# Peptides against a protein of PDB entry 6FBK: the designs that were tried, part 5

Target 1, 90 residues: chain A of PDB entry 6FBK
Amino acid sequence: EDTGVRVELAEEDHGRKSTIALRLWVEDPKKLKGKPKDNGAIEFTFDLEKETPDEVAQEMIESGFFHESDVKIVAKSIRDRVALIQWRRE

## One batch from the design tools (peptide; made by RFdiffusion4, then SolubleMPNN)

Design b1_p11_5_s4
Fold by OpenDDE base, seed 4:
Structure b1_p11_5_s4 (fold): chain B 90 residues (1-90), chain A 11 residues (1-11)
Amino acid sequence: as target 1 above (90 residues)
Amino acid sequence: MKKREFKVTKL
């Protein structure tokens, strides 16, 4: 389902390391309950072996990027992209 | 929670 939040690789994935660079931004703010503080792309690293989309989403909330009520939609956007990346690595 | 580094770029 379309979460209104896009997540893409911020770098080429050669499938050699467990960490990847991701870029996340809001495409459709109407899909969110709260209003994002700013309209920009957020880059961050994600460890495919140690981290979870939910934890990263929570960290984004604590940093003030999104309202707490949107943690699940943000987490889903990250999860969906991570799944695609992992499937491509197989 | 751990402190995570976020790099923001305006679109």
Scores: peptide ipSAE 0.691, ipTM 0.892, DockQ to the pose 0.761
Fold by OpenDDE base, seed 5:
Structure b1_p11_5_s4 (fold): chain B 90 residues (1-90), chain A 11 residues (1-11)
Amino acid sequence: as target 1 above (90 residues)
Amino acid sequence: MKKREFKVTKL
């Protein structure tokens, strides 16, 4: 499912470390229930062994990037990208 | 927990 939120690697992934750099931005704001505070790309690190997409999404909401009503769609966008990265590593 | 760092770049 298209979440309207795009997540990409912000750096090359050689599959050597558990942390990856990600970039997230809204591609289709109509898919969101609320309106994001800023229309920019958000870069962050994600630890594949210690962190979860839902936790990171929650932190984004707490930081004011997205409305609380969109936590699940944001989490899914991160999860989907992380899954692809994991599949490519295997 | 440590506060997560987010870097924002306007599109």
Scores: peptide ipSAE 0.692, ipTM 0.889, DockQ to the pose 0.765
Fold by OpenDDE base, seed 2:
Structure b1_p11_5_s4 (fold): chain B 90 residues (1-90), chain A 11 residues (1-11)
Amino acid sequence: as target 1 above (90 residues)
Amino acid sequence: MKKREFKVTKL
């Protein structure tokens, strides 16, 4: 379950919008197959109704943040946080 | 894929 990638809300979620602000960063780089381009926190918006963790992960790879071999682990980290957020909204 | 905005901050 522990991907070594942490994802948290960048802003308080009031449950009013389908779009949320997230922050993602690597806590344990040893769990990644490749080496991330930068060592910082990545902030981005995510639409709970229109977007998928896999698509966003692919966009991160395309932007050069992670190696393509780590798309699944990045996607999982986002998915896990999104699931938690949705659970809290229900 | 569409261009997504990413904001990077130092840890």
Scores: peptide ipSAE 0.692, ipTM 0.891, DockQ to the pose 0.751
Fold by OpenDDE base, seed 1:
Structure b1_p11_5_s4 (fold): chain B 90 residues (1-90), chain A 11 residues (1-11)
Amino acid sequence: as target 1 above (90 residues)
Amino acid sequence: MKKREFKVTKL
């Protein structure tokens, strides 16, 4: 499913650390139920061992980046990218 | 939820 939210590595992944730097932004706002407050790329660190996409998405909502109704779609976007990164590390 | 650092940049 195309979430309309894009997530990419903000740094090269050498597969050495459990933490990775990610960059997230809206590519297709029509896919979201709410309208993001600002249009920009959000960079953050994600711990592959300790954190979950859903929790990070919730933190983004709390920070005011997205509407609460879009927490699931944002979480999915993060999840999909994280899964891909983990797959490439195998 | 824990406090997370976010860095925002213009597209």
Scores: peptide ipSAE 0.690, ipTM 0.892, DockQ to the pose 0.765

Design b1_p11_6_s1
Fold by OpenDDE base, seed 3:
Structure b1_p11_6_s1 (fold): chain B 90 residues (1-90), chain A 11 residues (1-11)
Amino acid sequence: as target 1 above (90 residues)
Amino acid sequence: MKRKFVVRPKP
């Protein structure tokens, strides 16, 4: 599903570290219920072994980047990218 | 500690 939220690697992944740098931004705001306060790309680190997309998405909500009703769509965007990265490491 | 988020221009 197209969430309207894009997530990309902020660095080249050589498959050597459990921590990766990600960048997340809104491409289609119509797919979100709320209106994001910022129009930039959010850069953050993600630990493939210790962290979950849902927890990271919740932290973005608490930081005021997204409306609370959009937590699941944001989490899905992160999850889908993380899964793709993991599959490419195999 | 709160997670660090850095806002950058969209690619």
Scores: peptide ipSAE 0.768, ipTM 0.934, DockQ to the pose 0.907
Fold by OpenDDE base, seed 1:
Structure b1_p11_6_s1 (fold): chain B 90 residues (1-90), chain A 11 residues (1-11)
Amino acid sequence: as target 1 above (90 residues)
Amino acid sequence: MKRKFVVRPKP
């Protein structure tokens, strides 16, 4: 499912670290229930062993980037990218 | 601690 939210690596992944840098931005705002408060790419680190997409998405909501109703769609976009990165490491 | 988010121009 197309979430309208894009997540990409902000760095080259050499498969050595548990922590990766990601960038997240909105490509199709019509997929969101609310309007994003910012119009940029959000850069953040993600620990593949310790963190979850849902909790990171919740922290983005708390920071005011997205409406609370969009937490699951944001989490899904992160989850899908993280899964792809993990699959590529195997 | 609050997570660090850095906003950059969209690529």
Scores: peptide ipSAE 0.766, ipTM 0.934, DockQ to the pose 0.903
Fold by OpenDDE base, seed 2:
Structure b1_p11_6_s1 (fold): chain B 90 residues (1-90), chain A 11 residues (1-11)
Amino acid sequence: as target 1 above (90 residues)
Amino acid sequence: MKRKFVVRPKP
């Protein structure tokens, strides 16, 4: 289940907003099929009610951050973190 | 409309 991609909150989550700030970066590039474009942490907002991890992952690929072959692994990393955040809110 | 991505140093 380790994707080699880490996703963390970029801000404290008080559970009040439908949107959260996330930060995503590669910890183990060997788990990716392609080579990531950048070597930083990608910060972005995610709407818990309107957006999906797959859509966001596609946008990252369109922006050139990841290879198209890695869309599923990137989406999974976001999904897993979002699930944890939602479980904490409950 | 493109999503805003900001690249920061890794933690």
Scores: peptide ipSAE 0.766, ipTM 0.934, DockQ to the pose 0.873
Fold by OpenDDE base, seed 4:
Structure b1_p11_6_s1 (fold): chain B 90 residues (1-90), chain A 11 residues (1-11)
Amino acid sequence: as target 1 above (90 residues)
Amino acid sequence: MKRKFVVRPKP
């Protein structure tokens, strides 16, 4: 499903590190309930072994990037990309 | 520690 939020690798993944660099940005703001304050790409690291998309999304809300009502949309966007990356590592 | 977020221009 199209969340309107895009997540991509910020670096090449050689499958060697447990952490990856990601970039997240809004492509379709109409899919969100709130208005994101920034119109850029948010770059961050994600630990494939220790962290969860839901926790990272919550931290983005606390930082003021998204409204609390959109936490599940943001989390799903991260989860979908992480799953794809893990499948490619197999 | 608070997570580091860096805002960049969209690709």
Scores: peptide ipSAE 0.766, ipTM 0.934, DockQ to the pose 0.912

Design b1_p11_6_s2
Fold by OpenDDE base, seed 1:
Structure b1_p11_6_s2 (fold): chain B 90 residues (1-90), chain A 11 residues (1-11)
Amino acid sequence: as target 1 above (90 residues)
Amino acid sequence: MKRVFRVTPKP
């Protein structure tokens, strides 16, 4: 399902390292319960082996990018992209 | 460590 939050690779993934650079931004704010500050695309490194979408989403909330009510939708957006990346690596 | 987030213009 469309979360209204888009997540893309910020760099080419050659499938060599466990860490990937991601870029996350709000595409449809209507899908979110809160009003994200929506200042642009959030870039971050994600470790495919050690980190979870929920953890990263929580950290984004703590950083003030999103409201607590949207933690799950943010996590889902990350999860969905990470899954695609992992599938492409296989 | 706090996660590092960098904000850039949307693609």
Scores: peptide ipSAE 0.719, ipTM 0.924, DockQ to the pose 0.915
Fold by OpenDDE base, seed 2:
Structure b1_p11_6_s2 (fold): chain B 90 residues (1-90), chain A 11 residues (1-11)
Amino acid sequence: as target 1 above (90 residues)
Amino acid sequence: MKRVFRVTPKP
């Protein structure tokens, strides 16, 4: 499922830290229900052991980057990338 | 504590 939201590593992952730097941006705004604040790429740290994609997505909504109706699609975008990163660490 | 988000130009 194409969420229209892209998430990539903002740094090289050596598989040593529980925290990673991520960059998130909208590629296809038509996939979102609300109109996102399309001001660029959002960079943030994510703790693979302690944090969840839903929590981060909610905080992005609270910061005004996305509409509340899109919390799940944003969370999915983060979750999918985090899963890939964790799989690569195997 | 609010999470820190940094906005940069899209790649």
Scores: peptide ipSAE 0.722, ipTM 0.924, DockQ to the pose 0.883
Fold by OpenDDE base, seed 5:
Order: structure tokens, then C-alpha cells, then sequence
Structure b1_p11_6_s2 (fold): chain B 90 residues (1-90), chain A 11 residues (1-11)
């Protein structure tokens, strides 16, 4: 499923750390229920061992980046990218 | 601690 939200690595992943740098932005705003407050790419660190996509998505909403109704679509976009990164590390 | 988010231009 295409969420309309894109997530990419903000740095090279050498597979050595549990922490990765990610960049997230909206490619297709029509797939969101609400309008995001910003039109930029959001950069953040994600700990593969300690953090969850749902927690990060909730924090983005609390920070005002997305509407509450879009928490699951944002979380899914992060989850999907994290899964791919973990697959590449195997 | 509050999570740090940095906003940059879209690629």
C-alpha cells in the first residue's frame, strides 16, 4: 500500500549501529485525511532496538507536523522503510 | 526528552 508518505535514509547505513537517520516527507497529500503543517522533509533519528514507528508518528503529531487522523498512515510509512532497512542488514 | 525533528527542503 502506497501511503503517499516517503521515508528514506538521511545517511548511509553501515549496519553497525542500532540507530539510523531518517527523512520523511509527503509525496501525495491526497492520501492524507488532514493537511500537514509543513511542506518540508522531516529528519530524525530512529533507534531500531528501542523505538517504534507508532511512537515516532505520535510524536510528530504532538509536534504539529500531521493531523491526529493520519497517525497510522505516518506510522506505516516509517514501519515499511524500517522493515526494508532491516532486511538489507540480513 | 522531547524528540528532535529537523525540517529541511524536500529532495
Amino acid sequence: as target 1 above (90 residues)
Amino acid sequence: MKRVFRVTPKP
Scores: peptide ipSAE 0.720, ipTM 0.924, DockQ to the pose 0.945
Fold by OpenDDE base, seed 3:
Structure b1_p11_6_s2 (fold): chain B 90 residues (1-90), chain A 11 residues (1-11)
Amino acid sequence: as target 1 above (90 residues)
Amino acid sequence: MKRVFRVTPKP
């Protein structure tokens, strides 16, 4: 499913670390219910063992990047990318 | 501690 939110690796993943650098940005704002406050790419570190996409999405809302009504779509975007990265490491 | 987010230009 196209969430309108894109998530990519911010650095090359050699599959050796439990943490990865990610970059997230809005490609199609029409897919979101609210209006995102920033139109840049959001970079952050994600711990594959300790953190969850939903928690990170909630922190983005708290920071004012997205409307609270879009927390689940943002979390899904992160989850889907993380899953792909984990499958590639297999 | 609050998560650190860095905003950069879109690729």
Scores: peptide ipSAE 0.721, ipTM 0.924, DockQ to the pose 0.888

Design b1_p11_6_s4
Fold by OpenDDE base, seed 4:
Structure b1_p11_6_s4 (fold): chain B 90 residues (1-90), chain A 11 residues (1-11)
Amino acid sequence: as target 1 above (90 residues)
Amino acid sequence: MKRKFIVLPKP
């Protein structure tokens, strides 16, 4: 499902560590309810064993990158990429 | 601690 938010690895994943670097940006702002900040991308680390997409998305809202009404769409974008990464590690 | 977010400029 196209959320309008893109999430990609910011580094090569060799499957050796639980922490990965991700890059997130808006491809289609029309799919969001609020108006996000006009950035190229947001880079951050994500711990595959300790963190959840919902918690990271909430932190992004609190930092002012997205409106609170878009927390679930942002979380889904992160979740979808994380799921793919975990599948490829198996 | 507050999560570190690195903001990149739009191309």
Scores: peptide ipSAE 0.706, ipTM 0.914, DockQ to the pose 0.749
Fold by OpenDDE base, seed 1:
Parts: structure tokens; C-alpha cells; sequence
Structure b1_p11_6_s4 (fold): chain B 90 residues (1-90), chain A 11 residues (1-11)
């Protein structure tokens, strides 16, 4: 489902390391319950083996990027991209 | 440690 939040690789993934760079940004704010900060893309690293989308989403909320009511949609956005990345690595 | 987030400029 379209979460309105886009997550993309910030670097080429050669499938060698567990840590990847991701960029996340709001593409359709209407999909969110809260009003996210009107930022550009948020770039961050994500460890495919050690971290979870929910944890990262929570950290984004804590950092003030999104409202707590949108934690799950943000997590889903990350999860969906991570799943694709992992699939491509296999 | 808090996660590092790099906020890029909005195009």
C-alpha cells in the first residue's frame, strides 16, 4: 500500500554489508495523520541484521520528524523498502 | 547514542 512516505537507497547496494544508507521523505502528506516537519529527505543508516523498521520509526518520532500517530506508517515504509532490498540480495 | 539523521534540503 502507498504510505505516502518514500524510502530509497542513498547508495548503490552491492549486497556486501549489512548496513545500508537510506533516504526517507514524505511524498504525500495526506496519507499521514499528523503533520510531519516539512523537510527534505532524511538520510540515515540502517543495519539489515540488527535493526528494525519500528525502532527506526520510533527514533524518527523522538527526533520530531513525525507525529507519534504515524509511527506505524513510517515503519511500514521502511519495512517495505528493506524487504525489497533484502529480496534483491537473495 | 541517538541515531544520526541527516536532513537534506528540500528540492
Amino acid sequence: as target 1 above (90 residues)
Amino acid sequence: MKRKFIVLPKP
Scores: peptide ipSAE 0.707, ipTM 0.915, DockQ to the pose 0.794
Fold by OpenDDE base, seed 3:
Structure b1_p11_6_s4 (fold): chain B 90 residues (1-90), chain A 11 residues (1-11)
Amino acid sequence: as target 1 above (90 residues)
Amino acid sequence: MKRKFIVLPKP
């Protein structure tokens, strides 16, 4: 599914660390119910073993990047990218 | 501690 939110690696992944750097940004705001802030990409670290996409998405809402009604779509975007990264490490 | 988010400038 195209969530309108893109998530990419902010660094090359050699599959050696449990922590990765991610970059997230809105490609299609029409897919979101709320009006996200018109920012560039948001970079952050993600621990593949300790953290969850849902928790990170909630923290983004608390920070004011997205409307609360879009928490699940944001979480899905992160989850899908993380899953892809983990599958490539396999 | 709050998560650190680095906001990059829009291209």
Scores: peptide ipSAE 0.708, ipTM 0.915, DockQ to the pose 0.762
Fold by OpenDDE base, seed 2:
Structure b1_p11_6_s4 (fold): chain B 90 residues (1-90), chain A 11 residues (1-11)
Amino acid sequence: as target 1 above (90 residues)
Amino acid sequence: MKRKFIVLPKP
């Protein structure tokens, strides 16, 4: 499923730590219900053991990056990348 | 505490 939101590693992952650096940006704003801020990529850390994509997406909305109606689509984009990273580690 | 988000410049 194309969420219109892209998430990539902001660093090389050696699979040695639970915390990773991610970079997120909107590729297709038409996929979102609301209008996100016209910013560049957003870089942040994510703890693979302690944090969830839904919680991080909610924090992004609280910070004003996305509309509340897009929490699930943003969370999905993070979840999909996190899953891929975990699959590559194992 | 608020999560740190680093906003990179738009290309």
Scores: peptide ipSAE 0.707, ipTM 0.914, DockQ to the pose 0.749

Design b1_p11_8_s1
Fold by OpenDDE base, seed 1:
Structure b1_p11_8_s1 (fold): chain B 90 residues (1-90), chain A 11 residues (1-11)
Amino acid sequence: as target 1 above (90 residues)
Amino acid sequence: MKRTFKVLPKP
């Protein structure tokens, strides 16, 4: 499902390390309930083994990037990309 | 530790 939030790799993934660099940005704000900051891409690291999409989404909200009502959609966006990356590594 | 978020310039 299209969340309106896009997540992509910020670096090439050679499948060597558990930590990856991701970029997240709003592609379709209509999909969100709140009014996210109209920023460029948000770049961050994500540990495929230790961290969860829900945790990162919560931290983004705490940082003021998204409204709390959109935590699940943000988490889903990250989850979908992370799953894809993991599947490609297998 | 707080997570670091790097905000890139909007295209």
Scores: peptide ipSAE 0.690, ipTM 0.907, DockQ to the pose 0.739
Fold by OpenDDE base, seed 4:
Structure b1_p11_8_s1 (fold): chain B 90 residues (1-90), chain A 11 residues (1-11)
Amino acid sequence: as target 1 above (90 residues)
Amino acid sequence: MKRTFKVLPKP
């Protein structure tokens, strides 16, 4: 489903590192239950072997980027992108 | 240790 949250690679993925740089931003705020911060994209590294989308999403909530009610939709957005990246690596 | 988030300016 369209989460209204977009996640893209912030760097070229050569498929050699377990860590990747991601960029996340809100494309459709009305898809979210809460009101996200009015800022640009959020860049962060994600360890494909050690981290989970839910953990990262939770950390974003704790950092104040999103409302707690949107943790799952944010996590899904990250998960979906990570899956695509992993599929491309295979 | 908290995760580092780099916030880019809004377009």
Scores: peptide ipSAE 0.690, ipTM 0.906, DockQ to the pose 0.731
Fold by OpenDDE base, seed 2:
Parts: sequence; structure tokens; C-alpha cells
Structure b1_p11_8_s1 (fold): chain B 90 residues (1-90), chain A 11 residues (1-11)
Amino acid sequence: as target 1 above (90 residues)
Amino acid sequence: MKRTFKVLPKP
């Protein structure tokens, strides 16, 4: 499913650290219910062992990047990328 | 602590 939100690694993943740098940005705002901020990518660190996509999404909402109605789609975007990263580390 | 988000400029 294309969420309209893209998440990519902000650094090369050597598979040794549990913490990775990610970049998230909106490619298709039409897929979001609310109106996200009109900015570039949002860069942040994510702990693959301790954190969850839902937590990060919630924090992005609190920071005002997205409307609360889009928390799940944002979380899904992060989850999909994180899962892919973890699968590649397998 | 609050999560730190670095906002990059839009191309």
C-alpha cells in the first residue's frame, strides 16, 4: 500500500547498531486526511530494539508535523521501512 | 525527553 509518506535510511546501515537514522517526508499529500507541514524531510533516530513506529508517529503528531487523524498512516510508513531494514539484516 | 526531529529544507 502506498501511504504517500516515504521513509528512507539517512545513513548507510552496516547492521551493527540498534539505532538507525531515518528520513521521512510526504510524497503525496492527497493520501493524508490532514494537512501536513510543507517542509522537506524529517530526520530522526530510531532504536530498532526499544522503540515502535507508533511511538514515533505519535511524537510527530505532538510536534505538529501531522494531524492526529494520520497517525496510523505515518506509523505504517515507518513500520514498513523498519521491517524492511530488519529483514535485510536477517 | 522529547524526541528530536531535524527538519530539512524542502527542495
Scores: peptide ipSAE 0.689, ipTM 0.907, DockQ to the pose 0.745
Fold by OpenDDE base, seed 3:
Structure b1_p11_8_s1 (fold): chain B 90 residues (1-90), chain A 11 residues (1-11)
Amino acid sequence: as target 1 above (90 residues)
Amino acid sequence: MKRTFKVLPKP
């Protein structure tokens, strides 16, 4: 499902580390309820074994990147990308 | 500790 939020790897994944670098940005702000900050891409690390998309999304809200009403759609965007990365590692 | 977010310049 198109969330309007894009998440990509910020580095090449060789499938050897549990921690990866991700890059997130808004492609279609109309799909969000709030008005996110008009920033460039947001880069961050994600531990595939210890962290969750919902946790990261909450931290983005706390940092002021997104409105609280959009936490679930942001989390979904991260979750979907993480799932793809994990499936490719199989 | 708070997570670090690196905001890149918008192209």
Scores: peptide ipSAE 0.690, ipTM 0.906, DockQ to the pose 0.728

Design b1_p11_8_s2
Fold by OpenDDE base, seed 4:
Structure b1_p11_8_s2 (fold): chain B 90 residues (1-90), chain A 11 residues (1-11)
Amino acid sequence: as target 1 above (90 residues)
Amino acid sequence: MKKTFKVLPKP
């Protein structure tokens, strides 16, 4: 499903670290229920072993990047990218 | 501890 939120690797993934660098940005704000801040891409690390997309998404909401009503769509965007990265590692 | 988010410039 097209969430309107894009997530990409911010660095090359050599498949050696449990932590990866991600970059997230809104491509289609119409897909979101709320109005996100007018910011550029958000760069952050994601620990494949310790963190979950939902928790990270919640952190983003708490930081004010997205409306609380969009936490699930943001989480899904992260989850989908993380899954893809993990699939590529296998 | 909260995560650190780096906001990049808009294109």
Scores: peptide ipSAE 0.706, ipTM 0.914, DockQ to the pose 0.780
Fold by OpenDDE base, seed 2:
Structure b1_p11_8_s2 (fold): chain B 90 residues (1-90), chain A 11 residues (1-11)
Amino acid sequence: as target 1 above (90 residues)
Amino acid sequence: MKKTFKVLPKP
């Protein structure tokens, strides 16, 4: 499913650290229920062992980047990328 | 603790 939200690695992943750097941005705002902030990519770290996509997405909502109604779609975008990264590490 | 989100400039 195309969420309209893109998540990519902000650094090369050598599979050695439990933390990774990610960049998230909106490619298609029409896919979102609310109106996200009109800014560039959001760069952040993600702890593969301690954090969850849902918790991080919620933090983004609280920071005002997205509307509360879009927490699930944002979380899914992060989850899908994180899962892919973890699969590639195997 | 709240996460730090770095906002990059829009292209």
Scores: peptide ipSAE 0.705, ipTM 0.914, DockQ to the pose 0.758
Fold by OpenDDE base, seed 1:
Structure b1_p11_8_s2 (fold): chain B 90 residues (1-90), chain A 11 residues (1-11)
Amino acid sequence: as target 1 above (90 residues)
Amino acid sequence: MKKTFKVLPKP
């Protein structure tokens, strides 16, 4: 499912560490319930062993990047990318 | 610790 939110690796993943660098941005704002901040890509680290997409999404809402009503769609976008990265590592 | 988010310039 296309969430309208894109998440990509900000660096090459050599599969050596549990922490990866990600970039997240809105491609299709009409898929979101709230109006997100019109920013460039948001770059952040994600610990594959310690963090969860839901927790990170909630942190983004708290930081004001997205409306609270969109926490699940943001979390899904992160989850989908993380799952893909983990799959490719196996 | 608070998570750090770096906002890149919009193209």
Scores: peptide ipSAE 0.705, ipTM 0.914, DockQ to the pose 0.737
Fold by OpenDDE base, seed 3:
Structure b1_p11_8_s2 (fold): chain B 90 residues (1-90), chain A 11 residues (1-11)
Amino acid sequence: as target 1 above (90 residues)
Amino acid sequence: MKKTFKVLPKP
């Protein structure tokens, strides 16, 4: 499913560390129910062993990047990218 | 504590 939110690696993943750098940005705001802030890409680290897409998405909402009604779609975007990265590590 | 989010310049 196209969430309208894009998530990519901010660095090359060699599959050795449990922490990865990600960049997230809105490609299609029409896919979101709320109106996100007009920002550039959001860069952040993600610990594959300690953090979850839902928790990170919730923190983004608290920071005002997205409306609370879009927490699940943001979490899904992160989850899908993380799952793909983990699959490639196998 | 809360995560740090770095906002990059919009292209």
Scores: peptide ipSAE 0.705, ipTM 0.914, DockQ to the pose 0.778

Design b1_p11_8_s4
Fold by OpenDDE base, seed 1:
Structure b1_p11_8_s4 (fold): chain B 90 residues (1-90), chain A 11 residues (1-11)
Amino acid sequence: as target 1 above (90 residues)
Amino acid sequence: MKRKFKVLPKP
């Protein structure tokens, strides 16, 4: 499903680290229930072994980037990209 | 510890 939220690698992934740099931004705000901040991409690190998309999404809500009603769609966006990265590492 | 989020400039 197209979440309207795009997540991409902020660095080249050589498959050597458990942490990756990600960049997340809203591509289609119509897919979100709330009104996200109209800013540039959000860059952050994600530990593939220790962290979960839901935890990171919750932290983004707490930081004010998204409305709480969109936590699951944000988490899904991160999850989908993380899964793709992990599959490519296999 | 709060997660560090870096907000990049909008194109």
Scores: peptide ipSAE 0.695, ipTM 0.910, DockQ to the pose 0.724
Fold by OpenDDE base, seed 3:
Structure b1_p11_8_s4 (fold): chain B 90 residues (1-90), chain A 11 residues (1-11)
Amino acid sequence: as target 1 above (90 residues)
Amino acid sequence: MKRKFKVLPKP
């Protein structure tokens, strides 16, 4: 499903590290209930073995990037990209 | 420690 939030690799993935660099940004604001800040992409590292999309999404809300009502949408966007990356590593 | 988020310039 189109969440309106895009997540991409910020670096080339050779499948050698458990940590990856991700870049996240809003493509379609009308898909979100809240009014996110009008920023560029948000870049961050994600540990495939230790971290979860839900925890990262919650931290983004706490940082003021998104409204609390959109936590699940943001988490799904991260989860979907992470799953795709993991599938490509197999 | 809070997670570090780097905000890039809007294209």
Scores: peptide ipSAE 0.696, ipTM 0.910, DockQ to the pose 0.731
Fold by OpenDDE base, seed 2:
Structure b1_p11_8_s4 (fold): chain B 90 residues (1-90), chain A 11 residues (1-11)
Amino acid sequence: as target 1 above (90 residues)
Amino acid sequence: MKRKFKVLPKP
């Protein structure tokens, strides 16, 4: 499903390390329940072995980027991209 | 410990 939140690699993935750099931004704010901050893309590292999309999404809420009502949709956006990256590594 | 988020300029 289209979450309205886009997540892309911020670096080339050679499949050699457990951490990846991601870039996340709102593509369609109408898909969100709350009103996200009107920011540019958010860059961050994600550990494929130790971290979960839900945890990262929670941290984004705590940082004020999104409303708490949108934690699941943000987490799904990250999860979908992470899954794709992992599939490409295999 | 807070995660580091880098906010890029909005185009």
Scores: peptide ipSAE 0.693, ipTM 0.909, DockQ to the pose 0.739
Fold by OpenDDE base, seed 4:
Structure b1_p11_8_s4 (fold): chain B 90 residues (1-90), chain A 11 residues (1-11)
Amino acid sequence: as target 1 above (90 residues)
Amino acid sequence: MKRKFKVLPKP
């Protein structure tokens, strides 16, 4: 499903680290209920073994990047990319 | 600790 939020690797993944750098940005704001900040990409580190997409999405909302009503759509965007990365590491 | 987010400018 197209969430309107895109997540990509900010670095090459050689499958050696438990932590990865990700970039997240809004491609289609119409798919969001709230009004996100008018930013470019948000770059952050994600620990594949310790962290969850839901918790990271909550932290983004607390930081003011997204409205609370969009927590699940943001979390799904992160989850979908993380799942793909983990699949490619096998 | 609060998570560090790096905000990039719009292209």
Scores: peptide ipSAE 0.693, ipTM 0.909, DockQ to the pose 0.695

